# Peptides against a protein of PDB entry 4N78: the designs that were tried, part 110

Target 1, 186 residues: chain A of PDB entry 4N78
Amino acid sequence: HFQVICRLLGYQGIAVVMEELLKVVKSLLQGTILQYVKTLMEVMPKICRLPRHEYGSPGILEFFHHQLKDIVEYAELKTVCFQNLREVGNAILFCLLIEQSLSLEEVCDLLHAAPFQNILPRVHVKEGERLDAKMKRLESKYAPLHLVPLIERLGTPQQIAIAREGDLLTKERLCCGLSMFEVILT
Target 2, 155 residues: chain B of PDB entry 4N78
Amino acid sequence: MAELQMLLEEEIPGGRRALFDSYTNLERVADYCENNYIQSADKQRALEETKAYTTQSLASVAYLINTLANNVLQMLDIQASQLRRMESSINHISQTVDIHKEKVARREIGILTTNKNTSRTHKIIAPANLERPVRYIRKPIDYTILDDIGHGVKW

## One batch from the design tools (peptide; made by RFdiffusion4, then SolubleMPNN)

Design b2_p15_8_s1 (from b2_p15_8, 5 letters changed)
Fold by OpenDDE base, seed 2:
Structure b2_p15_8_s1 (fold): chain B 186 residues (1-186), chain C 155 residues (1-155), chain A 15 residues (1-15)
Amino acid sequence: as target 1 above (186 residues)
Amino acid sequence: as target 2 above (155 residues)
Amino acid sequence: SKFLEQLKQIAEESL
């Protein structure tokens, strides 16, 4: 599903969705969640002494339950605050999954473009074959597929310009050195 | 453009008219040849004249058809060339627009990105000195400290 | 081309 979304939205659509999600998350964090956190901090017992170990695990749990009774019984916390936190969590997960899906798509595009851009995969050399000879053979095999040099020889000046720009755009991908998710987490 | 206009407005219509006129003339020639053969005392001469007219008429029609066909083909070639040029121009514009849109989109999404901290995998320089595995001597946990807390069922 | 030229000559002679 996320792969389909990435394909449908493209870079621009993803950017718009991410920006809007960031706005929503910011609004939720700075608004409702912040207010609930402030309220919870006010209602929190000022002095929560650790009960003596003598009460055992059940007694300690009951003690904390009693001290936090007002917080646990706060109905709005369960209904509104937790829902908002779920929304924030879902938004973060959505952003992560979109970025991962986009990265996969970009990697696939790079792999598909590689033969046309003089990017050769590192070939696993079987024992006994010279790596250099195999690489030269591969280079020679794919040389006719090099798009930019081909267009530079046969194309019009306009076609050459477009090919060069297209080549640059193909090489420059977000997955090569950029992360959106890190921005979302900051 | 001038050549195409000349073909469309003058040469092709002119050729069509000439062909139509030729058709009408052929009918007249046929009638003449038939009457001449019937009325002539010298049937052999009349037959030779008919053959000559037939050959001439066929040659004329063939020439007119060929000229018209060539003009039509030339017209179509010019039009095809114009369409190809238009297609090329449209494709160029389309590609330019697409590249521009992609650049804009990438700038927009780029604002939402930060450089991946390539954690330089610090080559874990294996410390040259293999620190001797500190043999974790398991000190036996003395559980006797817990004996005083439990209501021991005196079996 | 030669045939067309011959046809043209015959046509011109008929006119």
Scores: peptide ipSAE 0.026, ipTM 0.631, DockQ to the pose 0.010
Fold by OpenDDE base, seed 3:
Structure b2_p15_8_s1 (fold): chain B 186 residues (1-186), chain C 155 residues (1-155), chain A 15 residues (1-15)
Amino acid sequence: as target 1 above (186 residues)
Amino acid sequence: as target 2 above (155 residues)
Amino acid sequence: SKFLEQLKQIAEESL
């Protein structure tokens, strides 16, 4: 599903969705969640000492339950605050999954473009084969596929310009050094 | 352009008119030959004359048809060439627009990105300077990063 | 072209 979304939206659509999600998350964090946190801090007991171990686990639990009674009984905490936190969590996960899916698509595009851009895969040399000979063979095999040099030789100036720009755009991808998720977490 | 106009306005219509006139003339020639053959005492001579007129008439029509056909073909070739040029121009414009749109889109999404810290230590370094548009540092695409992900494409 | 020229000649002779 996320791959389909990435393909459908493209960079522009993804950017718009991510921006809107960031706005929603910011609104939730700075609005309702912050208000609940402030309220909880006000209701929090000022002095909460560790009960004596002599009370045992049930007694200790009861002690903390009593100390936090007002918080536990705050019905809006479960219905509103926790729901908003879930929404924030879902938004974060969505952003992560979109970025991962986008990165996969970009990698695939790079791999598909590589033969046309004079990018040769690292060849594993089997025992007995000269690396140089294998590399030369690969270079010779893919040399006719180099798109930009081909268009530079046969194309119009306009076509050459478009080819160069297209080549650059093909090479420059987010997966090569950029992360959206890190920005979302900050 | 002048050649195409001449073909459309003068040569082709002229050829069509000539062909139509030829049709009417051929009918007259046919009537003449028929009457001449019936009235002539020398049927052999009349037949030979009719054959001569028929051959001449056929040659004339063939010439007119061929000339007209060539003019039409030339017209079509010129038009096809014009269409190809227009198509090429439209394609170039379309590609330019697409590239521009892609650049804009990449700038927009780029604002939402930060540089991946290559260091293994997940220090969430908040990018200090919010203000600097992340210049697309054309870092040479290190495709080696793809080596770890690309286990699936067995070349 | 030769054929066309021949046809033209024949046509001109008929006119």
Scores: peptide ipSAE 0.029, ipTM 0.611, DockQ to the pose 0.012
Fold by OpenDDE base, seed 4:
Structure b2_p15_8_s1 (fold): chain B 186 residues (1-186), chain C 155 residues (1-155), chain A 15 residues (1-15)
Amino acid sequence: as target 1 above (186 residues)
Amino acid sequence: as target 2 above (155 residues)
Amino acid sequence: SKFLEQLKQIAEESL
């Protein structure tokens, strides 16, 4: 589903959706969640030390449950705050999945374009084959597919410009070193 | 453009008219040949004349048809060439627009991106001093309170 | 082309 969404929206649509989600998340964080956090901080026990490990995980959990009993029993926390946190979580998850899906699409595009852009795959050399010879053979095989040089030779100035720009756009992808998700987490 | 116009307005219509006129003339020639053959005392001569007229008429029609056909083909070729040029222009514009849109989109999404930072995993440091075990009385934890919280939206 | 020229000549003679 996310792959289809990425294809449908493209960069523009994804950007718009991400911006709106960021606004929603910001609104939730600065609004309701912040207020609940402030309230929770007021009711938090002043001294809550980590119990000794000898109590075991269940004992430690029970200790914290006891210390936080009033917080856990806070009805508004369960109904409103957790719901808002769920919404934030869903938004974050959505952004993550969109980014992952987009990255996959971008990688596929890069792979498909590679033969046309003088990007040769790493050659697996079988036993007995000379790497240099195989590489040279591959270069020769794909040389006619190099689009920009081909158009530079045969095309009009306008076509050359378009080809160069298209080539650049094809090479430059977010997956090469950019992350949207990190921005969302800041 | 001038050539195409000449073909459309003059040559092709002219050729069609010539064929029509030829048809009318051929009918007259046929009638003449028939009557001449019937009335002529020298049937052999009349037949030879008819053959000559028939050959001439066929040649004329063939020429007219060929000329007209060539003009039509030429017209179509010119039109096809014009369409190809238009298509090329449209494609160029379309590509330019698409590239521009893509650049804009990339700028917009780019604002929402940062360089991938490898988050350093924090090493969990074990506490140095084992504190003496204090007896803790365990009360059962009721986890049913969480049963209603975990229903996330199935994505 | 030669044939067409011949046809043209014949056609011209018929006129």
Scores: peptide ipSAE 0.028, ipTM 0.633, DockQ to the pose 0.011
Fold by OpenDDE base, seed 1:
Structure b2_p15_8_s1 (fold): chain B 186 residues (1-186), chain C 155 residues (1-155), chain A 15 residues (1-15)
Amino acid sequence: as target 1 above (186 residues)
Amino acid sequence: as target 2 above (155 residues)
Amino acid sequence: SKFLEQLKQIAEESL
């Protein structure tokens, strides 16, 4: 599903969606969640000392339950605050999955374009074969497929310009060094 | 353009008119040959003359048709070439627009990106100054990222 | 006669 979304939206659509999600997350964090956190901080006991270990785990739990009774009984925490946190979580996950899907698509594009862009795959050299000979053979095999040099030789100046720009756009992908998710986390 | 215009406005219409005129003249020649044969005391001579006129008339019509046909073919070739040029122009514009749109889109999404920290230590160093638009520094494309995916294609 | 002459000329040119 995310792959389809990435294909349908493209870079522009993804950017718009990400921007809007960031706005929503920011709004949730600075608005409702902040308000709930402030309220919780006000209701939180100022001094909560660890009970003596002698009370055992149940006693300690009861102690904390008693100390935090007002927080636990705060009905809006379970409903509105947790829903907002879920929305934030979903937004983050969505961004992550979109980025992953986009990266996969970009990698596929790069792989498909590689033969046309003088990008040779790493050749597994079998024992006894010279790497250089294999590489030379591959270079010779794919040399006719190099699109930009071919167009530079046979094409019009306009075609050459478009080919170069297209080649650049094909090579320059986000997956090669950029992360959206890191920005979202900050 | 001038050649196409000449073909469309002068050569082809002129050829059509010439062909039409030849038709009317052929009828006159036929009538002449018939009358000449009937009136001539030397029927053999009249027949040979008729054959000559017939051959000549056929040759002329053939020439006119051939000329007209060649002009029409030339016209079509020019038009086809014009269409190809127009198609090429449209394609060029389309590609230019697409490239532009893609560049805009990439700028927009680029604002939402930061450089991948290659440092193994996942220290989420929150960059202190969040506000600085991470200038997309064109780092050389590291194609090594393709190495991990390429392991599946056993060539 | 003029037409025949023209036809003759065309025929001669076409040959």
Scores: peptide ipSAE 0.026, ipTM 0.621, DockQ to the pose 0.010

Design b2_p15_8_s2 (from b2_p15_8, 4 letters changed)
Fold by OpenDDE base, seed 3:
Structure b2_p15_8_s2 (fold): chain B 186 residues (1-186), chain C 155 residues (1-155), chain A 15 residues (1-15)
Amino acid sequence: as target 1 above (186 residues)
Amino acid sequence: as target 2 above (155 residues)
Amino acid sequence: DKFLEMLKQIAQESL
């Protein structure tokens, strides 16, 4: 689903969705969640001392339950605050999964374009074969597929310009050095 | 442009008219040949004359058809060339617009990005011997191994 | 082309 969303929206659509999600998250955090946190801080026991170990685990649990009774019984925490936190969590996960899906698509694009851009993978050299000779053979094999040099030789000036720009756009991807998710966490 | 206009306005219509006129003329020639054959005392001579007129008429029609056909083909070739040029221009504009849109989109999404902290991931030197990927045999996770670890309430 | 020329000649002779 996320791959399909990435393909459908493209960079522009993803940017818009991410911006709107960030606004929603910000609104939830600075609004409802902050208000509940402030309220919780006010109702928090001012003095919560560790009970004596003599009460055992059940007694200690009961002690803390009693100390936090007002918080636990606050029904709006479960219905509103936790729901808002879930929404924030879902938004974060959505952003993460979108970025991952986008990165996969970008990597695929890079891999598909590589033969046309003179980007050759390192070939495994068997014992006794010279790496240089194999690489030269590969270069010669794929040389006719190099799009930009081919268009520079056969194309119009306008076609050459478009080919160069297209080549640059194909090479430059977010996955090469940029992260959206880190911005969202900040 | 002048050649196409001449073909469309003068040569092709003119050729069509000539062909139509030829039809009426051929009917007259046919009537003449029939009457001549019936009235002539020398039937063989009349037949030879009819053959000559028929050959001439067929040649004339063939010439008119060929000329018209060539003019139509030439017209179509010119139009096809014009359409190809137009298509090329449209494609160029389309590509330019697409590149521009992509640049704008990348700027927009770029605002939402930060540089990846390239932790110097140690170059995973691919081991020279690619160990055959050991077929991941999904062993069921025995969760009982964790039963003795932690202060969990044994219910 | 030769055939066309021939047809043209025949057509001209018929005129």
Scores: peptide ipSAE 0.028, ipTM 0.701, DockQ to the pose 0.011; fails the geometry check
Fold by OpenDDE base, seed 4:
Structure b2_p15_8_s2 (fold): chain B 186 residues (1-186), chain C 155 residues (1-155), chain A 15 residues (1-15)
Amino acid sequence: as target 1 above (186 residues)
Amino acid sequence: as target 2 above (155 residues)
Amino acid sequence: DKFLEMLKQIAQESL
């Protein structure tokens, strides 16, 4: 599904969706979640010391349950705050999955374009074969497919310009060094 | 353009008119040949004359049809060439627009991105010996790093 | 081409 969404929206559509999601997340964080956090901070026990281990796990749990009773019984926390947190979480996950899917699409595009751009994968050299010889053979094999040099030789100035720009756009992908998710987490 | 216009406005219509006129004339020639054969005391001579007129008429029609056909073909070739040029122009514009849109889209998404902190893990240990400038072999983008990213593409 | 020339000639003679 995310792959299809990425294909459908493209860079522009993804950007718009991400921007809107960021706005929603920001609104949730600065609005309702912040208010609940402030309220929770007010009702949070000022002194919550770790009980002695001698009370055992059940006793320690009961201790914390008692200390946090007001928080646990806060009905709006379960209904509204947790829902908002789920929404934020879903938004974050959505962004992550979109980025991952986009990265996969970009990688596929790069792989498909590679022979036309003189980007050759490292060939698995079987034992006994010279890597250099294989690479040279591959270069020779794909040399006729180099699009930009071909168009530079045969094309009009306008076609050359388009080919160069297209080549650059094909090579420059987000997956090569950019992360959207890191921006979302910031 | 002038040639196409001449073909469309003068040559092809003129050729069609010539064929029509030829049809009318052929009917008259046929009537003449029939009457001449019936009225002539020398039937052999009349037949030879009819054969001559028939041959001439067929040749004339064949020429007119061939000329018209060639003009139509020429017209179509010119039109096809014009369409190809137009298509090329449209494609060029379309590509330019698409590139522009893509650049805009990339700028828009770009503002939502930050550079991945590539942990400088792999010290490219420069081999101590300055071996000869190895031709910049573009290190193939190691896409294997992405093999673990995503459930669907098991490479 | 020769045939076309011949046809043209015959056509011209008929005119």
Scores: peptide ipSAE 0.029, ipTM 0.708, DockQ to the pose 0.012
Fold by OpenDDE base, seed 2:
Structure b2_p15_8_s2 (fold): chain B 186 residues (1-186), chain C 155 residues (1-155), chain A 15 residues (1-15)
Amino acid sequence: as target 1 above (186 residues)
Amino acid sequence: as target 2 above (155 residues)
Amino acid sequence: DKFLEMLKQIAQESL
């Protein structure tokens, strides 16, 4: 699903969705969640001493349950605050999954474009073969596929300009050095 | 443009009219040849004259058809060339617009990105000495450390 | 081209 969303929205659509999600998350965090956290801090027991170990784990749990009873029984916390936290969590997960899906698509695009841009994979060298000779042979094999040099030789000035710009846009991808998710976490 | 206009407005219509006129003239020639053959005392001469007219008529029609066909082909070639030029122009504009849109989109999404802290994964140089798996010695949790925390009874 | 010229000549002679 996320792959399809990435394909449908493209960079612009993803940017718009991410911006709106960030606004929503910010609104939730600075609004309702902050208010609930403040309220919870106010109602939190000022002095919560550790009970004696002699009460055992069940007794200690019961003690804390009693001390936090007002908080646990706060109906709005369960219905509104936790829902808002779920929404924030879902938004974060959505952003992560979108970025991952986009990165996969970009990698695929880069891999598909690589033969046309003189980007060759490192070839596995069998014992006894020279890596340099094999790479040169591979380069020579794919040389006719290099798009920009081909268009520079055969194309019009306008076509050359478009080819160069297209080549640059193809090489420059977010997955190469940029992260959206890190911005969201900040 | 002038050549295409001349073909469309003058040459091709003119050729069609000439071909139509030729058709009517051929009918007259046929009638003449038939009557001449019937009325002539020298039928052999009349036959030779008919053959001559038939050959001439065939040649004239062939010429008219060829001229018209060539003009139509020329017209189509000019139109095809114009369409190809127009297509090329449209494609160029389309590509330019797409590149521009992509640049704008990339700027927009770029604002939402930061540089990946490529934490140089320090090559975890596997320590040459495989530290022997430190056998997890379950040290019993000494809970007495917590005895001083809270109202614990110091036994 | 020679055939066309020949036809043109025959057509001109018929005119």
Scores: peptide ipSAE 0.025, ipTM 0.709, DockQ to the pose 0.010
Fold by OpenDDE base, seed 1:
Structure b2_p15_8_s2 (fold): chain B 186 residues (1-186), chain C 155 residues (1-155), chain A 15 residues (1-15)
Amino acid sequence: as target 1 above (186 residues)
Amino acid sequence: as target 2 above (155 residues)
Amino acid sequence: DKFLEMLKQIAQESL
């Protein structure tokens, strides 16, 4: 699903969605969640000492239940606050999954473009074969597929410009060094 | 452009007119040949003359048709070439627009990105002493240690 | 006569 979303939205659509999600998260955090946290802080016992271990686990639990009674009985915490936290969590997860899916798509694009961009995979050299000779052979094999040099040789100036720009756009992908998720966490 | 215009406005219409005129003239030639054959005392000569006119007329018509056909073909080739050029231009514009849109989109999403801090994974210097994998001897959790901790109902 | 001349000319050019 996320792959399909990434394909459908593209960079622009993803950007818009991410921006809106960030706004929503910010709104939830600074609004409702903050208010609940403030309220919780107000009702939180200022001094909560650990009861003596002599009371046993049930006694300790009752102690904390009593101390936190106001919090536990705060119905809105369970219904509204936790729901908002779920929404925030879902938004974060959504962003993560979108980024991961986008990265996969970008990697696929890079891999598909590689033969046309003079990006050769490292060939596994069997013992005794010279890596250089294999690489040279591979380069020679794929040399006719190099799009930009081909267009530079045969194309019009406009075509050359477009090819170069396209090549650059193909090579420069977010997955190579950029993270959206880190911004979200920030 | 000038060539196409000349073909459309002058050569092709002119060729069509020439063919039409040729038709009218052929009728006249036919009438002439018929009358000449009837009136001539030397029918053999008249026949040979008619054959000559017929051959000439056919050659003329063939030439006119060929010329017109070639002009039409040339016109079509020019038009096809123009269409191809237009298509190429449209494609270039389209590609330019797409590239531009992509650049804009990348800028937009780029604002939402930060450089991956490649934390230099500190080379986990493998400790020189491969600590023997301490066989995690699952010490059975001796729950009896907890027997003394709590108000057990002394049966 | 002009037509015949034209035809002759065309025939000569086409040959």
Scores: peptide ipSAE 0.029, ipTM 0.709, DockQ to the pose 0.009

